# Peptides against a protein of PDB entry 6B9H, part 36

Target 1, 151 residues: chain A of PDB entry 6B9H
Amino acid sequence: AELCESLLTWIQTFNVDAPCQTVEDLTNGVVMAQVLQKIDPAYFDENWLNRIKTEVGDNWRLKISNLKKILKGILDYNHEILGQQINDFTLPDVNLIGEHSDAAELGRMLQLILGCAVNCEQKQEYIQAIMMMEESVQHVVMTAIQELMSK

## One batch from the design tools (peptide; made by RFdiffusion4, then SolubleMPNN)

Design b2_p14_7_s4 (from b2_p14_7, 5 letters changed)
Fold by OpenDDE base, seed 3:
Order: structure tokens, then sequence, then C-alpha cells
Structure b2_p14_7_s4 (fold): chain B 151 residues (1-151), chain A 14 residues (1-14)
């Protein structure tokens, strides 16, 4: 999916420790968790990150478990820190991500993380970084942000 | 595009 591919490119700019070259690399949630920690290390602290299991391999049940924790973290962050600036009328199906590497649903998950980045305390830095990306990616990101923050 | 640039500039100003 176009959304997933563009946001994968965006995720890669974080230069996290976990492999993040393919859609499959993101399905265990480890990359996403590390990205969230970079976005707000005070909230997504080491204790939070340690709840995400690493080395899950192809175990889709463990992937889903991680993804559920991450989704909860994102939603809690939105409510507790961001003041519910992100609408959640369409939540990603983490089961499809974990079991089938569904790119569309993964895109929705990454979209929520994008929402965290552009609304967090360091939002200026993240927005400026996006403005340095390829034009085609910027356009997709723009649309994704508009969808998140619209009523 | 100009539209995209303007969007992010407005987002920065918000």
Amino acid sequence: as target 1 above (151 residues)
Amino acid sequence: SEEVKQFFEELLAS
C-alpha cells in the first residue's frame, strides 16, 4: 500500500537499532516500539520498551501480543499526553498485521505513530524532518496527518 | 508542491 510504503520510508529516518528495511521487519512491533521511545522517551521509557518481546521470529501470536501493547501505548499516549488530538475512528487490525503482514493495516498503525510525532513536544523537529523528504512521500504524509486530525 | 509546503508550514505555526 502507498501509505505503508511512504511511512516505512519515514520510519527508516529514525535509524533505530532493529532491522526496518521491509514491511515484514515491522510486523513484530519492535521497530515501532523503538521509534515511539525516540518520540517521547519519558513516556515510552525503558520499562515500557522492555514489555515488548524481541526475537519473536515468525511467531505471529507473539507479534500480535507486541502490536496490541504498542497500540495501547499509542492510544494511552494520545489520551494522557497529547490531549486526544488524534481521532481513532479507524484503528488498525493488529491481527492482520501480525498474522498476514497486511500492509494496509500496518500503514494505519504507522499513521498513528506519525500522529504521535507531529503532536509531541518535539513536533517541530519531526515536521521539519518530514519537509526534507521526497515530495511524493510528503504528499502521502500530509494526507495521513489530515485524516488523523480531522473531525 | 506548493500545497504540500504550505500545509506543513501551517502545521508548524499551529
Scores: peptide ipSAE 0.711, ipTM 0.955, DockQ to the pose 0.939
Fold by OpenDDE base, seed 2:
Structure b2_p14_7_s4 (fold): chain B 151 residues (1-151), chain A 14 residues (1-14)
Amino acid sequence: as target 1 above (151 residues)
Amino acid sequence: SEEVKQFFEELLAS
């Protein structure tokens, strides 16, 4: 999916420790958890990160468990810190991500993380970084943000 | 494009 491809490129700019080259690399949630910690380390602190299981392998049940925790974290962050600035009516299906590596649903999950980045305390830095990306990626990101901010 | 640039500039100003 175009959304997933563009946001995967965006995720790669965070230079997290976990491998993040393919869609499947993101399905266990470890990369996403590390990205969220970079976005707001005070909220997504080490105690929160320790709830995410590493070395999951191909165990789709463990993947889904991680993804559910991450989604919960994003939604709580939006409510408690961001003041519900993003639209959460269409949530990603974490079962499809964990069990089938569904790129479309993964794109929706990454879109929620994008919402965290462009609304967090360091939003200026993240927006400026996006403005330095390729035009095609910027366009997809723009559309994704517009969807999140719509009521 | 100018459209995309304008969008992010306005987002920065928000």
Scores: peptide ipSAE 0.713, ipTM 0.955, DockQ to the pose 0.933
Fold by OpenDDE base, seed 4:
Structure b2_p14_7_s4 (fold): chain B 151 residues (1-151), chain A 14 residues (1-14)
Amino acid sequence: as target 1 above (151 residues)
Amino acid sequence: SEEVKQFFEELLAS
């Protein structure tokens, strides 16, 4: 999906330790967790990150477990830190991500992470970084942000 | 595009 591909490109700019070249690379949640830690290391600290299993292989049950923790972390971050600036009326189906590598649902998960980045303490830096990306990616990101913050 | 640029500029200003 266009959303997933564009946000995958965006995720790659974080240069996390985990491989993040393909949709499949993101399905275990490890990349997402590392990205969230970069976004706000005080909130997504080592204790939080350590709850994410890093050696899940193709175990979709473990993937889903990680993804559920990540989604919860994102939602809690939105409520506790961001002041609920991100709408969650269309939450990603983490079961489809973990079991089927569903790109559309993965895109929605990455969209939530995008929301964290553009609303966090370092939002200026992240927005400016996005503005340096390819125009086609910027357009998708814009639409994704608009959807998250729409009333 | 100008639309995209303006969007992020406004987002920065918010």
Scores: peptide ipSAE 0.712, ipTM 0.955, DockQ to the pose 0.940
Fold by OpenDDE base, seed 5:
Structure b2_p14_7_s4 (fold): chain B 151 residues (1-151), chain A 14 residues (1-14)
Amino acid sequence: as target 1 above (151 residues)
Amino acid sequence: SEEVKQFFEELLAS
């Protein structure tokens, strides 16, 4: 999916420790957890990160477990810190991500992380970094932000 | 594009 591929490119700009070159690399949630810690290390601290299993392999049940924790963290962060209203009807299906590597649903998950970045304390820095990306990626990111803010 | 640039500039100003 176009959304997933563009946001994968965006995720790669964080230079996290975990491999993040393919869609499959993101399905265990480890990259996403490390990105969230960079976005707000006071909220997504070491205690939070330690709840994410790092040695998952191809175990889709463990992937789903990690993804559920990450989704909960994102939702709690939006309600407790950002004060953002999220439409629960359009939340990503983490079962499809973990079991089938569904790119469309993964794109929706990355879109929620994008929402955290452009609304966090360091939002200026993240927005400026997006403005330095390839134009085609910027356009997709713009549309993704517009969709989030309209919900 | 100019549209995209303007969007992010306005987002920075918000």
Scores: peptide ipSAE 0.712, ipTM 0.955, DockQ to the pose 0.937

Design b2_p14_8_s1 (from b2_p14_8, 5 letters changed)
Fold by OpenDDE base, seed 2:
Structure b2_p14_8_s1 (fold): chain B 151 residues (1-151), chain A 14 residues (1-14)
Amino acid sequence: as target 1 above (151 residues)
Amino acid sequence: MSPEIQEFFEKVLS
């Protein structure tokens, strides 16, 4: 999916410790958790990160467990810190991500993380970083942000 | 950067 591929490129700019080269690399949630910690380390602190299992392998049950925790973290962050309402009818299906590596649903998950970045305390820095990306990626990111802000 | 994209992000930065 175009959304997933573009946001994967965006995720790679965070330069986290976990491998993040492919869609499959993101399905266990470890990269996403590390990215969220970079976005707001006071909220997504070490105690929060320690709830995410790092040695998951191909265990789709563990992947889904991690993804559920991450999704909850994102939703709680939006409610408690960002003061934003997210339409829960368009939330990503973490079961499809964990069990089938569904790129479309993964893209939706990454879009929520994008929402955190462009609304957090360092939103200006993240937006400026996006403005330095390839134009094709910028276009997808722009559309993704527009969709988020309409909710 | 295309004018459309630049205008959008400048608006978001405002």
Scores: peptide ipSAE 0.654, ipTM 0.949, DockQ to the pose 0.118
Fold by OpenDDE base, seed 1:
Structure b2_p14_8_s1 (fold): chain B 151 residues (1-151), chain A 14 residues (1-14)
Amino acid sequence: as target 1 above (151 residues)
Amino acid sequence: MSPEIQEFFEKVLS
């Protein structure tokens, strides 16, 4: 999906330690967890990150377990820190991400992370970084943010 | 950057 591919490109700008070249690389949640830690290391601290299993391989059950923890973290962050500046609107189906590498659902998960970035304390820095990306990616990101703001 | 995209992100930054 175009949303997933563009947000994958955006995710790559975080330069996390975990491999993040393909959609498949994101399905275990490790990249997402590391990105969230960069967004707010005080909230997504080492204790939180340590709850995410890193040696997952192709075990879709472990992927889903990680993704559920990450989704919960995002939702809790939204309510506790962001003051519900965004809402969960349509939640991603983490089962489809973990078991089938569903790009559409993965796109929705990455969109929630985008919501965290553009509403966090350092939102200016993340928005400015987006403004330095390729225009085609910027357009998709813009649309994704608009959707977050409208729901 | 297109004017539309520029205006949008400037609005978000406001």
Scores: peptide ipSAE 0.656, ipTM 0.949, DockQ to the pose 0.118
Fold by OpenDDE base, seed 3:
Structure b2_p14_8_s1 (fold): chain B 151 residues (1-151), chain A 14 residues (1-14)
Amino acid sequence: as target 1 above (151 residues)
Amino acid sequence: MSPEIQEFFEKVLS
């Protein structure tokens, strides 16, 4: 999906330790967790990150477990820190991500992380970084942010 | 950067 591919490119700008070259690399949630820690290390601290299993291999059940924790973290962050409420009917299906590497649902997950970045205390830096990306990616990111703002 | 995209992100930054 276009959303997933564009946001994968965006995720790669964080230069996390975990491999993040492909959609499959994101399905275990490790990259996403490391990105969230960069976004707000005070909230997504080492204790939080340590709850995410790093060596999951192809175990889709472990992937889903990680993804559920990450989704919960994102939702809690939005409620507790950002003062925003995300509608449940548009939440990503982490089962499809973990079991089937569903790019559309992964894109929705990454969109939530994008929401964290553009609304956090360091939002200006993240928005400025997006403004340095390729125009095609910028357009997708713009649309994704617009959708978040309209909820 | 296209004018449309620039206008959007400038709005977000404001």
Scores: peptide ipSAE 0.657, ipTM 0.950, DockQ to the pose 0.118
Fold by OpenDDE base, seed 5:
Structure b2_p14_8_s1 (fold): chain B 151 residues (1-151), chain A 14 residues (1-14)
Amino acid sequence: as target 1 above (151 residues)
Amino acid sequence: MSPEIQEFFEKVLS
């Protein structure tokens, strides 16, 4: 999916420790958790990150468990810190991500993380970084942000 | 960068 591929490219700009080269690399949630910690380390602190299992392998049940925790963290962050600036009526199906590596649903998950980045305390830095990306990626990111704020 | 994209992110930054 175009959304997933563009946001994978965006996720790679965070330079996290976990491998993040492919869609499959994102399905266990470890990369996403590390990205969220970079976005707001006071909220997504070490205690929060330690709840995410890092040695998951191909166990789709453990992937889904991690993804559910991450989705809950995103939604709680939106409510408690961001003041519900992100529309959450269309949530990703984490079962499809964990069990089937569904790119469309993964794209929805990454879109929620994008919403956290462009509304957090350091939103200016993240927006400026997006403005330095390839134009085709910028266009997809722009559309994704519009969808988050306008639905 | 296209004018449309530039205007959008400038607005978001304002």
Scores: peptide ipSAE 0.657, ipTM 0.949, DockQ to the pose 0.119

Design b2_p14_8_s2 (from b2_p14_8, 6 letters changed)
Fold by OpenDDE base, seed 4:
Structure b2_p14_8_s2 (fold): chain B 151 residues (1-151), chain A 14 residues (1-14)
Amino acid sequence: as target 1 above (151 residues)
Amino acid sequence: MSEEIKEFFEKVEK
Protein backbone atom coordinates (compact mmCIF):
# COMPACT_ATOMS: atom_id res chain seq x y z
CA ALA B 1 0.00 0.00 0.00
CA GLU B 2 1.18 3.50 -0.83
CA LEU B 3 0.47 4.79 2.68
CA CYS B 4 2.47 2.02 4.32
CA GLU B 5 5.45 2.38 1.99
CA SER B 6 5.66 6.13 2.43
CA LEU B 7 5.35 5.93 6.19
CA LEU B 8 7.92 3.15 6.27
CA THR B 9 10.29 5.61 4.60
CA TRP B 10 9.38 8.16 7.25
CA ILE B 11 9.93 5.64 10.07
CA GLN B 12 13.40 4.93 8.69
CA THR B 13 14.43 8.53 9.39
CA PHE B 14 14.32 7.79 13.12
CA ASN B 15 17.33 5.47 12.81
CA VAL B 16 16.16 3.09 15.52
CA ASP B 17 18.20 0.07 16.55
CA ALA B 18 15.73 -2.54 15.30
CA PRO B 19 15.68 -3.57 11.62
CA CYS B 20 13.20 -1.43 9.68
CA GLN B 21 13.78 -2.05 5.98
CA THR B 22 10.60 -3.95 5.09
CA VAL B 23 6.93 -4.09 5.98
CA GLU B 24 7.58 -7.42 7.67
CA ASP B 25 10.18 -5.78 9.93
CA LEU B 26 7.47 -3.58 11.42
CA THR B 27 4.89 -6.28 12.13
CA ASN B 28 6.34 -7.29 15.51
CA GLY B 29 5.96 -3.76 16.88
CA VAL B 30 9.54 -3.38 18.10
CA VAL B 31 10.43 -0.62 15.62
CA MET B 32 7.20 1.21 16.39
CA ALA B 33 7.87 1.04 20.13
CA GLN B 34 11.38 2.43 19.68
CA VAL B 35 10.05 5.23 17.48
CA LEU B 36 7.45 6.17 20.10
CA GLN B 37 10.16 6.29 22.75
CA LYS B 38 12.08 8.75 20.60
CA ILE B 39 8.96 10.87 20.13
CA ASP B 40 8.35 11.15 23.89
CA PRO B 41 10.83 9.33 26.12
CA ALA B 42 9.21 10.69 29.28
CA TYR B 43 5.90 9.00 28.46
CA PHE B 44 7.12 5.99 26.52
CA ASP B 45 9.84 5.35 29.07
CA GLU B 46 11.96 2.30 29.74
CA ASN B 47 9.27 0.71 31.89
CA TRP B 48 6.80 1.00 29.01
CA LEU B 49 9.29 -0.27 26.45
CA ASN B 50 10.10 -3.30 28.61
CA ARG B 51 6.53 -4.52 28.14
CA ILE B 52 7.20 -5.01 24.43
CA LYS B 53 8.50 -8.50 23.75
CA THR B 54 11.67 -8.79 21.70
CA GLU B 55 12.83 -11.93 19.90
CA VAL B 56 9.32 -12.47 18.54
CA GLY B 57 10.37 -14.15 15.32
CA ASP B 58 7.43 -15.26 13.20
CA ASN B 59 5.08 -15.84 16.14
CA TRP B 60 1.96 -13.97 15.07
CA ARG B 61 0.40 -14.27 18.53
CA LEU B 62 3.34 -12.45 20.09
CA LYS B 63 3.23 -9.86 17.32
CA ILE B 64 -0.44 -9.18 18.00
CA SER B 65 0.24 -8.93 21.73
CA ASN B 66 2.93 -6.30 21.13
CA LEU B 67 0.78 -4.41 18.64
CA LYS B 68 -2.13 -4.26 21.09
CA LYS B 69 0.15 -2.74 23.73
CA ILE B 70 1.49 -0.21 21.25
CA LEU B 71 -1.97 0.77 20.06
CA LYS B 72 -3.09 1.21 23.66
CA GLY B 73 -0.04 3.35 24.33
CA ILE B 74 -0.81 5.56 21.35
CA LEU B 75 -4.43 5.99 22.40
CA ASP B 76 -3.49 6.72 26.01
CA TYR B 77 -0.86 9.21 24.85
CA ASN B 78 -3.42 11.04 22.75
CA HIS B 79 -5.88 11.25 25.63
CA GLU B 80 -3.47 11.94 28.51
CA ILE B 81 -0.78 14.07 26.87
CA LEU B 82 -2.05 15.45 23.57
CA GLY B 83 -5.58 16.07 24.83
CA GLN B 84 -7.32 14.71 21.74
CA GLN B 85 -9.53 11.77 20.86
CA ILE B 86 -9.28 9.33 17.98
CA ASN B 87 -12.27 7.55 16.47
CA ASP B 88 -12.21 3.91 17.57
CA PHE B 89 -13.96 2.55 14.46
CA THR B 90 -11.09 3.74 12.27
CA LEU B 91 -8.36 2.11 14.34
CA PRO B 92 -6.02 -0.37 12.66
CA ASP B 93 -6.75 -4.07 12.90
CA VAL B 94 -3.68 -5.36 14.72
CA ASN B 95 -4.76 -8.95 14.13
CA LEU B 96 -4.39 -8.49 10.38
CA ILE B 97 -1.00 -6.85 10.88
CA GLY B 98 0.35 -9.57 13.14
CA GLU B 99 -1.06 -12.60 11.39
CA HIS B 100 -1.04 -11.53 7.74
CA SER B 101 1.37 -8.57 7.57
CA ASP B 102 -1.48 -6.51 6.14
CA ALA B 103 0.17 -3.43 4.66
CA ALA B 104 -3.00 -1.35 4.60
CA GLU B 105 -3.65 -1.87 8.31
CA LEU B 106 0.03 -1.35 9.10
CA GLY B 107 -0.15 1.93 7.23
CA ARG B 108 -2.99 3.02 9.48
CA MET B 109 -0.95 2.07 12.53
CA LEU B 110 1.99 4.14 11.32
CA GLN B 111 -0.43 6.96 10.59
CA LEU B 112 -1.32 7.07 14.29
CA ILE B 113 2.36 7.31 15.17
CA LEU B 114 2.67 10.12 12.64
CA GLY B 115 -0.14 11.85 14.50
CA CYS B 116 1.85 11.60 17.72
CA ALA B 117 4.94 13.10 16.09
CA VAL B 118 3.21 16.10 14.54
CA ASN B 119 1.36 16.93 17.77
CA CYS B 120 4.07 16.30 20.38
CA GLU B 121 6.39 18.80 22.07
CA GLN B 122 8.95 18.38 19.29
CA LYS B 123 6.43 18.63 16.43
CA GLN B 124 8.44 21.42 14.77
CA GLU B 125 11.47 19.16 14.50
CA TYR B 126 9.51 16.29 12.99
CA ILE B 127 7.69 18.52 10.52
CA GLN B 128 10.99 20.00 9.36
CA ALA B 129 12.35 16.50 8.83
CA ILE B 130 9.33 15.60 6.70
CA MET B 131 9.87 18.74 4.63
CA MET B 132 13.30 17.37 3.68
CA MET B 133 11.89 14.11 2.30
CA GLU B 134 11.03 13.27 -1.32
CA GLU B 135 8.00 15.14 -2.63
CA SER B 136 6.05 11.96 -3.36
CA VAL B 137 6.46 10.89 0.26
CA GLN B 138 5.59 14.37 1.51
CA HIS B 139 2.33 14.27 -0.40
CA VAL B 140 1.28 10.96 1.13
CA VAL B 141 2.26 12.17 4.61
CA MET B 142 0.29 15.37 4.10
CA THR B 143 -2.80 13.40 3.10
CA ALA B 144 -2.37 11.13 6.11
CA ILE B 145 -2.20 14.08 8.50
CA GLN B 146 -5.21 15.71 6.88
CA GLU B 147 -7.22 12.54 7.39
CA LEU B 148 -6.29 12.40 11.07
CA MET B 149 -7.15 16.02 11.71
CA SER B 150 -10.55 15.68 10.04
CA LYS B 151 -11.69 13.29 12.77
CA MET A 1 8.86 21.13 -2.70
CA SER A 2 5.51 22.04 -4.17
CA GLU A 3 3.82 25.20 -2.98
CA GLU A 4 0.80 23.23 -1.79
CA ILE A 5 2.88 20.94 0.41
CA LYS A 6 4.99 23.80 1.74
CA GLU A 7 1.94 25.81 2.76
CA PHE A 8 0.37 22.82 4.48
CA PHE A 9 3.34 21.99 6.69
CA GLU A 10 3.92 25.64 7.54
CA LYS A 11 0.35 25.72 8.80
CA VAL A 12 0.77 22.54 10.84
CA GLU A 13 3.93 23.95 12.44
CA LYS A 14 1.97 26.79 14.05
Scores: peptide ipSAE 0.608, ipTM 0.939, DockQ to the pose 0.116
Fold by OpenDDE base, seed 3:
Formats: structure tokens, C-alpha cells, sequence
Structure b2_p14_8_s2 (fold): chain B 151 residues (1-151), chain A 14 residues (1-14)
């Protein structure tokens, strides 16, 4: 999906430790968790990150478990820190992500992370970074943010 | 960068 591929490119700019070259690399949630920690390390601290299982391999049950924790973290962050600026209009189906590597659902998950970045304390820095990306990616990101704002 | 995209992100940055 175009949304997923563009946001994967965006995710890669964070230079996290976990492999993040393919859609499949994101399905275990480890990259997403590390990105969230970079966005707000005070909220997504080491204790939070330690709840995400690493080295899950192809175990889709463990992937889903991680993804559920990450989704909860995002929703709680939006409520507790961001003041509900990002509504849970359509939650991603983490079962489809974990079991089938569903790119459309993964795109929705990454969209929520994008929402965290452009609304967090350091939103200006993240917006400036996006403005340095390829125009085609910028357009997809713009549309994704607009959708978040409309819900 | 297109003017449309530039204007959008400048607005969001505020």
C-alpha cells in the first residue's frame, strides 16, 4: 500500500537499532516501539520498551501481543499527553498485521505513530524533517495527517 | 517542494 510504503520510508529516518527495511520487519512491533521511544523517551521509557518482546521470529502470536501493547501505548499517549488530538477513528487490526503482514493495516498503525510525532513536544523538529523528504512521500504524509485531523 | 505541501506543513507547525 502507498501509505505503508511512504510511512516505512519515514520510519527509516529515525535510524533505530532494529532492522526496518521491509514491511515484514515492522510486523513484530520492535521498530515501532523504538521509534515511539525516540518520539517521547519520558513516556515510552525503558520500562515500557522492556515489555515488548524481541526475537519473536515468525511467531505471529507474539507479534500480535507486541502490537497490542504498542497500540495501547499510542492511545494512552494520545489521551494522557497529547490531549486527545488523535482520535481512534479506525483502529488498525493488529491481528492482520501480525498474522498476515497486512500492509493496509500496518499503514494505519504507522499513521498513528505519525500523529504522535507531529503533535508531540518536539513536533516542529519532526515536521521540518518531513519537509526534507521526497515530495511524493510528503504528499502521502500530508494526506495521512489531514485524515487524523478530520476525525 | 510544491506550494500546497509547503503551506500545509507550515500551518501544522504552528
Amino acid sequence: as target 1 above (151 residues)
Amino acid sequence: MSEEIKEFFEKVEK
Scores: peptide ipSAE 0.611, ipTM 0.939, DockQ to the pose 0.117
Fold by OpenDDE base, seed 2:
Structure b2_p14_8_s2 (fold): chain B 151 residues (1-151), chain A 14 residues (1-14)
Amino acid sequence: as target 1 above (151 residues)
Amino acid sequence: MSEEIKEFFEKVEK
């Protein structure tokens, strides 16, 4: 999916420790958790990160467990820190991500992380980084942000 | 960068 591929490219700019080359690499949630920690290490601290299981392999149940924790973290962050509300009907289906590596749903998950980045304390830094990316990616990111802000 | 994209992100920065 175009959204997922563009946001995968964006995620790669964070240079996290976990592999992040493919859609499948993101399905265990480890990359996403590490990215969130970079976005706000005071909120997504080491104790939070340690709740995310590493070395998940192909265990889709463990993937889903991680993804549920990450989604909860994102929603809590939006409520407690960003002061924003996100409608439920647009939330990603983490079951499809974990069990089937669904790129469309993964794209929606990454979109929520994008929302955290462009609204956090360091939002200017992340916006400037996006403005250095390929124009085609910028356009997808712009559309994704527009969708988030309209909810 | 297109003017549309530039204007958008300048707006978001505010």
Scores: peptide ipSAE 0.624, ipTM 0.942, DockQ to the pose 0.117
Fold by OpenDDE base, seed 1:
Structure b2_p14_8_s2 (fold): chain B 151 residues (1-151), chain A 14 residues (1-14)
Amino acid sequence: as target 1 above (151 residues)
Amino acid sequence: MSEEIKEFFEKVEK
């Protein structure tokens, strides 16, 4: 999916410790959790990150468990910190991500993380970073943000 | 960068 691939490229700019080269690399949620910690380490602190299982392998049940925690964290962050600036009407299906590596649903999850980045205290820095990316990626990111803002 | 994209992100950055 175009959304997923472009946002994967965006996620890679965070330079997290976990492998993040493929769609499947993101399905266990570890990369997402590390990215969220970079976005707001005061909220997504070490205690929060420690709730995410790192040795998941191909266990889709553990993937889903992680993804559920991450989604909850995003939603709580949106409510508690961002003042519900992000419209989360269309939530990703974490079961499809964990069990089937569904790229479309993964794209939706990454879109929520994008929403966190462009609304957080350091949003200017993240926006500037996006403006340094390939134009094709910028366009997809723009569309993704527009969708979050207009729903 | 296209003008459309530039203007959009300038708006979001405000």
Scores: peptide ipSAE 0.630, ipTM 0.943, DockQ to the pose 0.117

Design b2_p14_8_s3 (from b2_p14_8, 4 letters changed)
Fold by OpenDDE base, seed 3:
Structure b2_p14_8_s3 (fold): chain B 151 residues (1-151), chain A 14 residues (1-14)
Amino acid sequence: as target 1 above (151 residues)
Amino acid sequence: MSPELQEFFEKVLS
């Protein structure tokens, strides 16, 4: 999906330790967790990150477990820190991500992380970084942010 | 950057 591919490119700018070259690399949630820690290390601290299993291999159940924790973290962050409420009917299906590497649902997950970045205390830095990306990616990001702002 | 994109991100930054 276009959303997933564009946001994968965006995720790669964080230069996390975990491999993040493909959609499959994101399905275990490790990259996403490391990105969230970079976004707000005070909230997504080492204790939080340590709850995410790093060596999951192809175990889709462990992937889903990680993804559920990450989704909860994102939702809690939005409620507790960002003062925003996300509608449940548009939440990503982490089961499809973990079990089938569903790119559309993964894109929705990455969109939530984008929401964290553009609304956090360091939002100016992240928005400026997006402004340095390829125009095609910027268009997708713009649409994604617009959807978040309209909720 | 296109005018549309520039205007949008400036709005988000405001």
Scores: peptide ipSAE 0.693, ipTM 0.958, DockQ to the pose 0.118
Fold by OpenDDE base, seed 2:
Structure b2_p14_8_s3 (fold): chain B 151 residues (1-151), chain A 14 residues (1-14)
Amino acid sequence: as target 1 above (151 residues)
Amino acid sequence: MSPELQEFFEKVLS
């Protein structure tokens, strides 16, 4: 999916410790958790990160467990810190991500993380970083942000 | 950067 591929490229700019080269690399949630910690380390602190299992392998049940925690973290962050309402009818299906590596649903998850970045305390820095990316990626990001802000 | 993209991100930065 175009959304997933573009946001994967965006995720790679965070230079997290976990491998993040492929869609499959993101399905266990470890990369996403590390990215969220970079976005707001006071909220997504070490105690929060420690709830995410790092040695998951191909265990789709563990992947889904991690993804559920991450999704909850994102939703709580939006409610408690960002003061934003997210339409829960368009939330990503973490079961499809964990069990089938569904790129479309993964893209939706990454879009929520994008929402955190462009609304957090360091939003200016993240927006400026996006402005340095390839134009094709910028178009996808623009559309993704527009969709988020309409909710 | 295209004018469309420039205008959009400047708007978001506001």
Scores: peptide ipSAE 0.690, ipTM 0.958, DockQ to the pose 0.118
Fold by OpenDDE base, seed 1:
Structure b2_p14_8_s3 (fold): chain B 151 residues (1-151), chain A 14 residues (1-14)
Amino acid sequence: as target 1 above (151 residues)
Amino acid sequence: MSPELQEFFEKVLS
């Protein structure tokens, strides 16, 4: 999906330690967790990150377990820190991400992370980083943010 | 950057 591919490109700008080249690389949630820690290391601290299993392999059950924890973290962050500046509108189906590498659902998960970035304390830095990306990616990101703002 | 994109991100920054 175009949303997933564009947001994958955006995720790559975080330069996390975990491999993040393909859609499949994101399905275990490790990259997402590391990105969230960069967005707000005080909230997504080492204790939180340590709850995410890193040695997952192709175990879709472990992927789903990680993804559920990450989704909960995003939602809690939205309510506790962002003051519900964004809402969960349509939640991603983490089962489809973990078991089938569903790009559309993964796109929705990455969109929630985008929501965290553009509303966090350092939102200026993340928005400015987006403004330095390729224009085609910027268009997709703009649409994704608009959707977050409208719901 | 196109004027549309520039205007949008400036709005988000506000």
Scores: peptide ipSAE 0.691, ipTM 0.958, DockQ to the pose 0.119
Fold by OpenDDE base, seed 5:
Structure b2_p14_8_s3 (fold): chain B 151 residues (1-151), chain A 14 residues (1-14)
Amino acid sequence: as target 1 above (151 residues)
Amino acid sequence: MSPELQEFFEKVLS
């Protein structure tokens, strides 16, 4: 999916410790958790990160468990810190991500993380980083931000 | 950057 591929490219700019080269690399949630910690380390602190299992392998049940925790963290962050600036009417199906590596649903998950980045305390830094990306990616990101704020 | 993209991100930054 175009959304997933573009946001994978965006996720790679965070330079996290976990491998993040493919869609499959994102399905266990470890990369996403590390990205969220970079976005707001006071909220997504070490205690929060330690709840995410890092040695998951191909166990789709453990992937789904991690993804559910991450989705809950994103939604709680939106409510408690961002003041519900992100529309969460359409949520990603984490079962499809964990069990089937569904790119469309993964794209929705990454879109929620994008919402955290462009509304957090350091939003200016993340928006400026997006402005340095390839133009085709910028178009997808623009549409994704519009959907988050206008749906 | 295209004018459309420039205007959008400037708006988001404001």
Scores: peptide ipSAE 0.692, ipTM 0.958, DockQ to the pose 0.118

Design b2_p14_8_s4 (from b2_p14_8, 6 letters changed)
Fold by OpenDDE base, seed 4:
Structure b2_p14_8_s4 (fold): chain B 151 residues (1-151), chain A 14 residues (1-14)
Amino acid sequence: as target 1 above (151 residues)
Amino acid sequence: MSPEIEEFQQKVLS
């Protein structure tokens, strides 16, 4: 999906330790968790990150478990830290992500992470970084932000 | 920077 591919490109700008080259690389949630830690390391601290199982391989059940934890973390972060600036309008189906690597649902998951970035303490820096992205990718990311802010 | 991008920045950062 266009959204997923563009947000994958955006995710890659975080330069996390976990592999993040393909859609499949994101389905276990490890990259997402590491990105969230970069966004707010005080909230998504080591204790939180350690709850995300690594080395899950192709185990879709473990993927889904991780994704559920990450989604919960995002929602809790929105509530506790961001003051619910982002409403959980349409939640991604983490089952489809974990079991089928569904790009559309993954895109929606990454969009929620994007929401965290553009509303966090360093939102100005993240917005500036987005403004420096390649035009076609930037367009999709900006549209995704607008959609979030409109909900 | 284009006006479109500037307007977007102002909207998001406001």
Scores: peptide ipSAE 0.135, ipTM 0.760, DockQ to the pose 0.120
Fold by OpenDDE base, seed 3:
Structure b2_p14_8_s4 (fold): chain B 151 residues (1-151), chain A 14 residues (1-14)
Amino acid sequence: as target 1 above (151 residues)
Amino acid sequence: MSPEIEEFQQKVLS
């Protein structure tokens, strides 16, 4: 999906330690967790990050477990820190991500992380970084942000 | 910076 590919490019700008070259690299949640820690290390602290299993391999059950923890973290962050409510009807299906590497659902997951970045304390810096992205990717990312803001 | 980008930035930062 175009959304997933563009947001993968966006995720790569964080330069996290975990491999993040392909869609498959994101399905275990490790990259997502490391990105969230960069977004707000006070909330997504080392204790939180340590709950995410790193040596997952091809175990889709472990992937789903990680993804559920990450999704919960995002939802809690939005509620507790950002003061925003997210529509449950549009939440990503983490089962499809973990079991089938579903790009569409992964895109929606990454969009939630994008929402964290553009609403966090450092939102100005992340918005500036997005403004420096390649035009076609920037368009998709901006559209994704606008969709979040309209909900 | 183009006007549409400025408009976007203003919307997001509001």
Scores: peptide ipSAE 0.130, ipTM 0.758, DockQ to the pose 0.120
Fold by OpenDDE base, seed 1:
Structure b2_p14_8_s4 (fold): chain B 151 residues (1-151), chain A 14 residues (1-14)
Amino acid sequence: as target 1 above (151 residues)
Amino acid sequence: MSPEIEEFQQKVLS
């Protein structure tokens, strides 16, 4: 999906340690967890990150386990730190991401992370970074932000 | 929505 590909490009701007070149690289949740730690290292601290299994390989059960923890972290962050109730927003199906590498569902997961970035304490920095992206990717990312804000 | 996001959206979504 175009949303997933554009958000993958956005994720790559974080320069995390984990490989993040393909959709498949994101399905184990490790990149997502490292990105969240960059967004708010006080909340997504080392203790939180240590709950995410590395070296998952192709084990879809471990992928799903990681993704569930990450989704919970995002939801808790929105409620506890950002003061946002996102109950009306469609949540990603992490089972489809982990077992089938579903790009549409992965796009929804990355969109939630985008929501964290553009609403966090350092949101201005992330907005400025988006302003420097290639225009076609930038358009998709900003459309995704608009969708988040309209819910 | 922050003013910065609103202004950016107007620019790129217009």
Scores: peptide ipSAE 0.098, ipTM 0.734, DockQ to the pose 0.599
Fold by OpenDDE base, seed 2:
Structure b2_p14_8_s4 (fold): chain B 151 residues (1-151), chain A 14 residues (1-14)
Amino acid sequence: as target 1 above (151 residues)
Amino acid sequence: MSPEIEEFQQKVLS
């Protein structure tokens, strides 16, 4: 999906330790968790990160478990820190991500992480970085932000 | 910077 591909490119700008070159690389949630820690290390601290299992391989049950924890973390962050600036009425299906590497649902998950970045304490830095992205990718990312802000 | 980007920046940073 176009959304997933553009947001994968955006995720790669964080330069996390975990591999993040393909859609499959994101399905275990490890990259997402490391990105969230970079966004707000005080909230997504080491204690939180330690709840995400690494080296899950192809175990889709463990992938889904990680993804559920990450989704909960995002929702809690929106409620507790961001003051619910982003509505969560349309949630990604983490089962489809974990079992089938569904790119469309993964895109929706990454969009929620995008929402965290553009509303966090360092929002200006992330917004400026987006403004410097390649035009076609920037368009998709900006549209995704506008969609979040309209909810 | 294009007007479109400026408007986006203003909206998101507001």
Scores: peptide ipSAE 0.130, ipTM 0.756, DockQ to the pose 0.119

